# Peptides against a protein of PDB entry 8PQO: the designs that were tried, part 190

Target 1, 252 residues: chain A of PDB entry 8PQO
Amino acid sequence: VLLKEYRVILPVSVDEYQVGQLYSVAEASKNETGGGEGVEVLVNEPYEKDGEKGQYTHKIYHLQSKVPTFVRMLAPEGALNIHEKAWNAYPYCRTVITNEYMKEDFLIKIETWHKPDLGTQENVHKLEPEAWKHVEAVYIDIADRSQVLSKDYKAEEDPAKFKSIKTGRGPLGPNWKQELVNQKDCPYMCAYKLVTVKFKWWGLQNKVENFIHKQERRLFTNFHRQLFCWLDKWVDLTMDDIRRMEEETKRQ

## One batch from the design tools (peptide; made by RFdiffusion4, then SolubleMPNN)

Design b1_p26_2_s1 (from b1_p26_2, 17 letters changed)
Fold by OpenDDE base, seed 4:
Structure b1_p26_2_s1 (fold): chain B 252 residues (1-252), chain A 26 residues (1-26)
Amino acid sequence: as target 1 above (252 residues)
Amino acid sequence: SIEEYIKEISLKVTLLLIKKKLEELE
């Protein structure tokens, strides 16, 4: 098991982020292939648990059509079915990804708290001390170009170059986080994303777990760079606007 | 939510891993 807490600091408020996140997901998904295909929604309902109130979804991603024939033929029963259970109670969110075949040998869990701070809270997910001591805190700096793969880099998605016309935020210089403290009119938040990766196949545990974390980090980095650079596109949108956009995207 | 975007990548990774494992067993 490999746990890392990715802390993404953004010059937006928690409330703004809710809109921006949904917008950015919808926007990014337009160019993604295979989205929605082979997806079975088992559950989509509101939930209340331990004071947490939100929307619970259970989806199965059937990957049979997404793999070569020889893989389908060799795949054990359930191996190509990915289960995603998500508890969306913004500003808290939890997603658990499992596989029918691998059962407890495979787990990706992403738990996110969105807090109006600069990523200074320790153990925001309230892990046991023994577990917390094994969590690596990873700070993602959306303005740091060195954290972006060359193949992922786009100038129009570079927070170090972007200037928001509507809000005046940006560009984010090397010391933008420190300077943010002095900009009292600029809101900020941190997304604390605790990622738990379990892959218990002998000989592959460390390799795969690290690989998955690397991919998640890459995703978080690119996504939030986009989110910020698209600020002018979503900052004036309402949640209803976002919902309409999502519906339109689903139709494509 | 961002989870939809994360899901897409996670699924791709999972697919890749499964594929590689199955190829090793072949």
Scores: peptide ipSAE 0.058, ipTM 0.683, DockQ to the pose 0.245
Fold by OpenDDE base, seed 3:
Structure b1_p26_2_s1 (fold): chain B 252 residues (1-252), chain A 26 residues (1-26)
Amino acid sequence: as target 1 above (252 residues)
Amino acid sequence: SIEEYIKEISLKVTLLLIKKKLEELE
């Protein structure tokens, strides 16, 4: 088991982020060809548990059409079905990813708290001390180009070059986080993403767990760079606007 | 998209597992 807490600091408020995240997910999906193919939504309903209220979703990703024929023929039953269970109670969110074939031997869990701070809180997910001491805190700087793969880099999605016309935020220089403290008119937040990866197969555990973390970090970095650089597109939208956009997309 | 990226990760892991199992059968 490998645990890391990724802390993504953004020059937006927690309330703004809720809109921006939903917009950016939708926008990114539009830019991808073949998006949504092989996705089955089993459950999408509100939930209440232990005082937590939100939306619960259960999706199955069927990868049979995404692999070569010989792989599909050799794959064990259930190996190409990925289950995603998500509890969205913003500003808290939890996602659990499992595989039918791997069962208890495979787990990806992502638990996120969105807080109006600069990533200074320790153990925001309230883990036991023994568990917390094994968690590596990883700070993601969306303005740091060195954290971005060359193949992922786009100038139009570079926070170090982007300046928001509507808000005046950006570009983000090397010391942008320190400068935020002195800017009363610029909100900020941190997404605390605790990622738990378990791959319990002898000889492959460390390799696969590290690989998955590498991919998650890449995803978080690229996504939030986009979110910030698309600020002018979503900052004036309301949650109702987002809901309407989502409904329109479903009708297509 | 996040969903597509998750699928990509899952696919790569699955392919790695299959490759490893095939090597064990050889």
Scores: peptide ipSAE 0.028, ipTM 0.647, DockQ to the pose 0.575
Fold by OpenDDE base, seed 1:
Structure b1_p26_2_s1 (fold): chain B 252 residues (1-252), chain A 26 residues (1-26)
Amino acid sequence: as target 1 above (252 residues)
Amino acid sequence: SIEEYIKEISLKVTLLLIKKKLEELE
């Protein structure tokens, strides 16, 4: 098991991020192939637990049509069914990904707190002290080009070059995070993303767990760079606007 | 949510790993 807490600081408010995240997910998903098909929604209902109120979803992704025929024919029962359980109680979110075949040998858990701070809180997810000692805190700086792979870099998605016309935010210089403290007119937040990866196959555990974390970090970095650089596209949208857009997309 | 987008990446990774494991069993 490998745990890392990714801290993504953004020059947006927690309320703004809720809109921006949904917008950016929708835009990013349009660029991905194989979306939507083979998804079975088992549960979609409100939940309340320990004072946490939100929406619970359980989805199954059937990947039989997305793998080569020889894989489909040789795959054990349940190997191509991935379960996603999500608890969405913004500003708190939790997603658990499992596989029917691997059972307890495979787990990806992402727990996120969105806080109006600069990523200075320790153990926001309230882990036991012994468990927290094994969590690596990883700061993602969306303005740091060195954290972006050359193949992923796009000038139009570079926070160090982007300036929001609608809000006046940006570009983000090398010391933008420290400067936020002195800019009372610019909101800020941090997404604390605790990622737990478990891949309990002999000889592959460390390699796979590190690989998955590397991919998650890459995804978080690129996504939030996009989110910020798309600020002018979503900052004037409301949650109702987003809901309408989602419904329209479902109808297509 | 962002987790829904992350899911797509995670699913791809999972598929690749499963595929690789199955190939090793052949």
Scores: peptide ipSAE 0.067, ipTM 0.687, DockQ to the pose 0.267
Fold by OpenDDE base, seed 2:
Structure b1_p26_2_s1 (fold): chain B 252 residues (1-252), chain A 26 residues (1-26)
Amino acid sequence: as target 1 above (252 residues)
Amino acid sequence: SIEEYIKEISLKVTLLLIKKKLEELE
């Protein structure tokens, strides 16, 4: 098991981020192919547990049509079914990804707290001390180009170049986080994303767990760079606007 | 949610790993 807490600081408020996140997900999904194929929504209902109120979603991704024939023919029962259980209680979110075949040998869990701070809180997810001491805190700086792969880099998605016309935020220089404290009119937040990866297959555990973390980090970095650079596109949108956009995206 | 976007990456990784494991069992 490999745990890392990714802390993404953004010059937006927690409330703004809710809109921006949904917008950016919808926008990014437009560029993806086959995202809706083989998706079965088992549960989509409100939940209340331990004072946490939100929306619970259980989806199954049937990947039989997404793999080569020989894989499909050899795949054990349940091997090509991925389960995604999500608890969306913004500003708290939790997603658990499992596979029927791998059972307890595979787990990806992403737990996110969105806080109006600069990523200074320790153990925001309230892990036991024994578990917390093994968590690596990873700060993602959306303005740091060195954290972006060359193949992922786009000038129009570079926070170091972007200037928001509507808000006046940006561009983000090397010391933007420190300067942000002095900018009284600029809100800020941190997304604390605790990622738990378990891949308990002999000889592959460390390799796969690190690989998955690498991919998650890459995704978080690129996504939040986009989110910020798309600020002018979503900052004036309402939740109803976002819902309409999501529905339109699903149709495509 | 961002997790819905992340899922695609996770699914691809999972598929790759399953594929490799199945190939080893042949």
Scores: peptide ipSAE 0.074, ipTM 0.689, DockQ to the pose 0.278

Design b1_p26_2_s2 (from b1_p26_2, 16 letters changed)
Fold by OpenDDE base, seed 4:
Order: C-alpha cells, then structure tokens, then sequence
Structure b1_p26_2_s2 (fold): chain B 252 residues (1-252), chain A 26 residues (1-26)
C-alpha cells in the first residue's frame, strides 16, 4: 500500500473551485474519444452517512472496446471492468476504484478535502498517527513547468502565461504562492487529495503502486492547470448554471 | 478525461499482468 497526499494550491476560492471543477471536467470530456461509451452508471443517488450528505455514484468502466484485441483476448474475465464508487459531498469527496478481477488485491482510493488555505494543514483526513507517518505530502505547483511532461504541455494551459481578464489573476510567477498571501483580494484554496493505492501482486506491488501514483499526479497537475487557465470561462458561472448545462447535455 | 485516464492505467496494469502470467506459464 502506498499513500500520498497531493496538495494542489489554486488562486481560487473553495466555492469557485466547485464550479470550475465541474466545468473543467465537462470541458475535458468533450475531447474524449468515445464520448463516454463503455461507461455504465449503476447508481446515482443522494446519500447520508455519518452526518455526511452528498451524491453517491457507482460507475462501471467497460474497457473491452477500448483496448487492443490482443489485450481483450488475454485479459482474464473481469479484468477490463473498472468500478468507480464516488461519494461527492463537496467540499469533501471520496472515490474508490476497484477491479472485478483483482478484487481486494487492487484499490485506488482518492479522498479530497478542499480547504481555504495554502496547503498547510497536516493530516486533514484524520488518519491514525501510525498511518499518517507513512504518507508522503506532495505539493503540486500548477505554475511549475518542470512538473509537466513535454507531451502534456500546452501554452494555452500554462498558468505561468495565462492572465485572467475577468479576475486579473495570473500569470503565476515562480513565487506566486508567496505573493498570493499579500494579495488580500485574491482567494486561494488547497485541494488535499489523499491517494491510497494498493496492488497486492508479488513482485509488482511497488512498481504498479508507484506507477499509479505517477499517473494520478500527472492527472491532477494537468487538470488543475486547465482549470485555472479556463478561469474566464467558468468564473461567472453559478452552480445552477453548471447544473443546467449538465441537464441540457444529458438531454442531447 | 477520467475515462481515458482509467483506460491508460488499467491498460498498463493489464499488460503487466499478462506479461507476468505468461512468464509464470513458461
């Protein structure tokens, strides 16, 4: 089991982020190959658990049609079915990813707290001390180009170049986080993403767990760079606007 | 996208598993 807490600082408020996240997810999905084909939504309902109220979703990603033929032929039954269970109670959310074939030998859990701080809280997810001491805190700097793979880099999604016309935020220089403290009118937040990866296969555990974390970090980095650089597109939207947009999209 | 992300991860994992399985059969 490998745990890392990714801390993504953004020059947006927690409330703004909620809109921006939903917008960015939707926007990123537009360019998705397949248009969501192979995604089965089993459950989408409100939930209440331990005082936590939110929306629960259970999706199955069927990858059979999205992998090469030889993979389909060699993959054991259930290996290409990914289950995603998500509890969305913003500003808290939890996602659990499992695989039918791997069963308990595979787990990706992503627990996120969105806090109006600069990523300074320790153990925001309230892990036991013994567990917390094994968690690596990883700070993602959306303005740091060195954290972005060359193949992922897009100039239009570079926070170091982007200037928000509507908000005046950006570009984010090398010391943007430090300077942010002095900008009283600029909100900020941190997404604390505790990622738990378990891959219990002898000889492959460390390799796969590290690989998954690398991919998660890559995803978080790219996503939040986009989110910020798309600020002018979503900053004036409300949650109601987003909900309406989602409903309209579902009708199409 | 999330789907593409998941695909890439599990494709890689699947390939690793297949490779391991084949090696064990040898």
Amino acid sequence: as target 1 above (252 residues)
Amino acid sequence: SIEEYIKNIFLSITLLLIKKKLEELE
Scores: peptide ipSAE 0.088, ipTM 0.703, DockQ to the pose 0.595; fails the geometry check
Fold by OpenDDE base, seed 1:
Structure b1_p26_2_s2 (fold): chain B 252 residues (1-252), chain A 26 residues (1-26)
Amino acid sequence: as target 1 above (252 residues)
Amino acid sequence: SIEEYIKNIFLSITLLLIKKKLEELE
């Protein structure tokens, strides 16, 4: 098991992020090949658990159509079916990813707290001390181009170049995070994403767990760069607007 | 982006599983 806490600082408020995240997820999904093809929504319902109130979703990603034929033919039964269970109680979110074939031997858990700070809180997820001491804190700087793969880089999604017309935020210079402290009018937040990866296969555990973390970091980096650079597209939207957009998408 | 991300992860895992199975057959 490998645990890392990714801390993503953004020059947006926690409330703004809720809209921005939903918008960016939808937008990113549209840009992907297939546009949600192979995704089966099993459950999408409100939940209440231990004082936590939110939306529960259970999705299955069927990758059979997304892999080459020879992979599909040789893949073990259930290996290409991914289950994603998500508890969305913003500003808290938990996502659990499992695989039908791997069963208990595979787990990706992503627990996120969105806090109005600069990523200075320790153990925001309230882990036991013994567990917390094994968690590596990883800071993601969305303005740092060196953290972005060349193949992922897009100038229009570069926070170091983007200037929000509606908010005046950006571009983000090398010391943008430090400057936020002195910018009273600019809100900020940190997404504390505790990622737990378990891949219990002898000889492959460390390799796969590190690989998954690398991919998660890549995803978080790119996503939040997009989120910020799309600020003008979503900052004036309300949650009702987002809900309406989602309903319209479902009808298509 | 999440779909592509998930695809890449499980494609890699699948390839590893296939490799393991092939090794068992040898």
Scores: peptide ipSAE 0.083, ipTM 0.704, DockQ to the pose 0.649; fails the geometry check
Fold by OpenDDE base, seed 3:
Structure b1_p26_2_s2 (fold): chain B 252 residues (1-252), chain A 26 residues (1-26)
Amino acid sequence: as target 1 above (252 residues)
Amino acid sequence: SIEEYIKNIFLSITLLLIKKKLEELE
């Protein structure tokens, strides 16, 4: 098992992020080929548990038609079915990813707290001390080009070049986080993403767990760079606007 | 998208497993 807490600092408020995240997820999905083919939504309902209120979703990703023929032919039954269970109670969110074939031997858990700070809180997820001491804190700087793979880099999604016309935020220089402290008019937040990865197969555990974390970090970095650079597209939208957009997309 | 992301992960894992199986046969 490998745990890391990714801390993503953004020059937006917690309330703004809720809109921006939903918009960016939808936008990123539209840009992908194949759309939502192979995705089965089993459950999508409100939940209340232990004082936590939110939306629960259970999705199955059927990857049989998304992989090469030789992979499909050699893959064990259930190996290409991925289950995603999500509890969205913003500003808290939890996602659990499992696989039918691997069962208890595979787990990706992502627990996120969105806080109006600069990523200075320790153990926001309230882990036991023994567990917390094994968690590596990883800061993601969306303005740092060195953290982006060359194949992922796009100039139009570079926070170091982007300036928001509507808000005046950006571009983000090398010391943008320190400068935020002195700018009372610019909101900021941190997404604390505790990622737990388990791949309990002898000889492959460390390699695969580290690989998955590398991919998660890559995903978080690219996504939040997009979110910021798309600020002018979503900053004036309300949650009602987002809900309407989602409903319109479902009808298509 | 999350679908493409998951696909890439499991594709890599599957290929790795195939490689391991081939090595066992050698």
Scores: peptide ipSAE 0.075, ipTM 0.686, DockQ to the pose 0.447
Fold by OpenDDE base, seed 5:
Structure b1_p26_2_s2 (fold): chain B 252 residues (1-252), chain A 26 residues (1-26)
Amino acid sequence: as target 1 above (252 residues)
Amino acid sequence: SIEEYIKNIFLSITLLLIKKKLEELE
């Protein structure tokens, strides 16, 4: 098991982020080929558990059509079916990803707290001290180009170049995080993403777990760069606007 | 996207599983 807490600082408020996240997810999904093919939504309902109230979703990703034929033919039963269970109680979110074949030997858990701070809170997810001791804190700087793979880099999604017309935020210089403290009118937040990766397979555990973390970090980095650079597209939207957009998308 | 992200992860895992399975049968 490998745990890392990714801390993503953004020059947006917690409330703004809720809209921006939903918008950016939708936008990113539109850019993918095949759309929602292979995604089965089993459950989408409100939940209430242990004082946590939000929306619960259970999706199955069927990858049979997304992999080469030889993989589909040789893959063990259930190996290409991924279950995603998500509890969205913003500003807290939890996502659990499992695989039918691997069962308990595979787990990706992403727990996120969105806080109006600069990523200074320790153990925001309230792990046991012994467990927290083994968690690596990883700061993602969306303005740092060195954290972006060359193949992922897009100038239009570079926070170091982007200037929001509507808010005046950006571009983000090398010391943008420190400068936020001195800017009274600029909101900021940190997404504390505790990622737990388990791949219990002798000889490959560390390799696969590290690989998954690399992919997660890459995803978080690119996503939040997009989110910020798309600020002018979503900053004036309300949650009601987002809900309407989602409903409209479902009808299509 | 989440789809591409998931695909990349599980494709790699699946290939590893297949490889091991085939090696065990050899």
Scores: peptide ipSAE 0.102, ipTM 0.711, DockQ to the pose 0.649; fails the geometry check

Design b1_p26_2_s3 (from b1_p26_2, 16 letters changed)
Fold by OpenDDE base, seed 3:
Structure b1_p26_2_s3 (fold): chain B 252 residues (1-252), chain A 26 residues (1-26)
Amino acid sequence: as target 1 above (252 residues)
Amino acid sequence: SIEEYIKNIFLSVTLLLILKKLLELE
């Protein structure tokens, strides 16, 4: 098991992020080839549990059409079905990813707290001390080009070049986080993403777990770079606007 | 892309599962 807490600092408020995240997810999905092919939504309903109130979703990703023929032919039963269960109670969110074949031997859990700070809180997810001491804190700087793969880099999604017309935020220089403290008119937040990865296979556990973390970090980095650079597209939208957009997309 | 990200991760996992299956059959 490998745990890391990714801390993504953004020059937006917690309330703004809620809109921006939903917009960016929808936008990113539209830009994907094939759209939602192979995705089955089993459950999408409100939930209340232990004082937590939000939206619960259960999706299945069927990867049969996404892998080469030889992989599909040789894959064990259930190996190409990925289950994603998500509890969205913003500003808290939890996602659990499992596989039908691996069962308890495979787990990806992502627990996120969105806080109006600069990523300075320790153990926001309230882990036991013994567990917390094994968690590596990883800071993601969306303005740092060195954290982006060349194949992923796009100039129009570079926070170091983007200037928001509507808000005046950006571009983000090398010391943008330190400068935020002195800019009272610019909100900021941190997404604390505790990622737990388990791949129980003797001899390959560490390799696979590290690989998955590498991919998660890549995803978080690229997504939040997009979110910020798309600020002018979503900053004036309300949650009602987002809901309408989602409903319109479902009808298409 | 997100699709490529998902594909890369779970393709790798799938390949490992196939390898495990083959080893268990030997």
Scores: peptide ipSAE 0.030, ipTM 0.627, DockQ to the pose 0.560
Fold by OpenDDE base, seed 1:
Structure b1_p26_2_s3 (fold): chain B 252 residues (1-252), chain A 26 residues (1-26)
Amino acid sequence: as target 1 above (252 residues)
Amino acid sequence: SIEEYIKNIFLSVTLLLILKKLLELE
């Protein structure tokens, strides 16, 4: 098991991020070939547990059509079915990803707290002290080009070049995070993403777990660079606007 | 894209699962 807490600092408010995240996810999904085909929604209902109120979703990703034929033919039963259980109680979110074949031997858990700070809180997810000692804190700087692979880099998604016309935010210079403290007119937040990866296979556990973390970090970095650079596209939208857009997309 | 990253992760895991089955490594 490998745990890392990714801290993504953004020059947006917690309330703004809720809209921006949903917009950016939808936009990224539209750019993919095939869209949401192969996704089965089993459950989508409100929940209440331990004072936490939100929306619970259970989705199955059927990967049979998204893998090469030889993979589909050789894959064990259930290996191509990925289960995603999500508890969305913004500003807290939890996602658990499992596989029917691996059962308890495979787990990706992502727990996120969105806080109006600069990523200075320690153990925001309230882990036991012994467990917290083994968690690596990883700061993602969306303005740092060195954290982006060349093949992923796009000038139009570079926070160091982007200037928001509607808000005046950006571009983000090398010391943008330190400068935020002195800019009272610019909101900021941090997404504390505790990622737990388990891949129990003798001899390959560390390799696979590190690989998954590497991909998650890459995803978080690129996604939030897009989210910020798309600020002018979503900053004036409301949650109701987002809900209408999602319903319209489902009809298509 | 998000879906591309997800696909890459789970494709890699799936390939490893297949290998595990073929080698009977339980």
Scores: peptide ipSAE 0.032, ipTM 0.638, DockQ to the pose 0.572; fails the geometry check
Fold by OpenDDE base, seed 2:
Structure b1_p26_2_s3 (fold): chain B 252 residues (1-252), chain A 26 residues (1-26)
Amino acid sequence: as target 1 above (252 residues)
Amino acid sequence: SIEEYIKNIFLSVTLLLILKKLLELE
């Protein structure tokens, strides 16, 4: 089991981020050819648990159509079915990813707290001290180009070049986080993403777990760079606007 | 894109599962 807490600092408010996140997810999905294909939504309902109130979703990703024929033929029973269970109680969110074949031997858990700070809180997810000491804190700087793979880099999604017309935020220089503290008019937040990865297979556990973390970090980095650079597209939208957009997309 | 990254992760894991099955047969 490998645990890392990714801290993504953004020059947006917690309330703004809620809109921006939903918009950016939707926008990113539009750019994919196979959007929605092979995705089965089993559950989508409100929930209440331990004082937490939000929306629960259970989705199955059927990968049979996404792999070559020979892979389908060789794949163990259930190996091509990925389950995603998500508890969305913004500003808190939890996602659990499992596989039918691996059962308890495979787990990806992502727990996120969105806080109006600069990523300075320790153990925001309230882990036991013994568990917390094994968590690596990883800071993601969306303005740092060195954290982006060359093949992922796009100039139009570079926070170091982007300037928001509507808000005046950006571009983000090397010391943007330090400068942000002195700007009372610019909101900021941090997404604390505790990622737990378990892949129990002797000889490959560490390699696979590290690989998955590498991919998650890559995802978080690119996504939040996009989110910021798309600020002018979503900053004036409300949650109701987003909901209407989502409903319209479902009808199409 | 987000979907692309997620897909790559899932595919990678799936391939590893297949490999595991093959190794068990040998």
Scores: peptide ipSAE 0.032, ipTM 0.640, DockQ to the pose 0.667; fails the geometry check
Fold by OpenDDE base, seed 5:
Structure b1_p26_2_s3 (fold): chain B 252 residues (1-252), chain A 26 residues (1-26)
Amino acid sequence: as target 1 above (252 residues)
Amino acid sequence: SIEEYIKNIFLSVTLLLILKKLLELE
């Protein structure tokens, strides 16, 4: 098992992020060919547990059409079915990803707290001390081009070049986080994403777990770069606007 | 992209599962 806590600092408020996240997810999904293909929604309902209120979703990703034919033919039963269970109670969210074939030997858990700080809280997810001491804190700097793969880089999604017309935020220079402290009018937040990866196969555990973390980090980095650079597109939207957009998309 | 992300991760996992199956059948 490999645990890392990714801390993504953004020059937006927690409330703004809620809108921006939903917009950016929808936008990113539209830009992907075959987005939503092979996705089966089993459950989508509100939940309430221990004072936590939110939306629970259970999705199955059928990857049969996403892999080469020879892989599909050789894949064990259930190997190409991925289950995603998500509890969305913003500003808290939890996602659990499992595989039918691997059962308990495979787990990706992503727990996120969105806090109005600069990523300074320790153990925000309240792990046991023994567990917390083994968690690596990883800071993602959305302005740092060196953290972006060349193939992922787009100038229009570069926070170091983007200037928000509506808010005046950006561009983000090398010391933008330090400078942010002195900008009283600019809100900020941190997404604390605790990622737990388990791949319990002897000899392959470390390799696969590290690989998955690498991919998660890549995803978080690219997504939040987009989110920020799309600020002018979503900053004036309300949650009601987002809900209407989602409903319209569902009807298509 | 999210789709590519999912594909890369689970394709790798799938390949490992296939290898495991082959080894168990030998």
Scores: peptide ipSAE 0.030, ipTM 0.626, DockQ to the pose 0.580; fails the geometry check

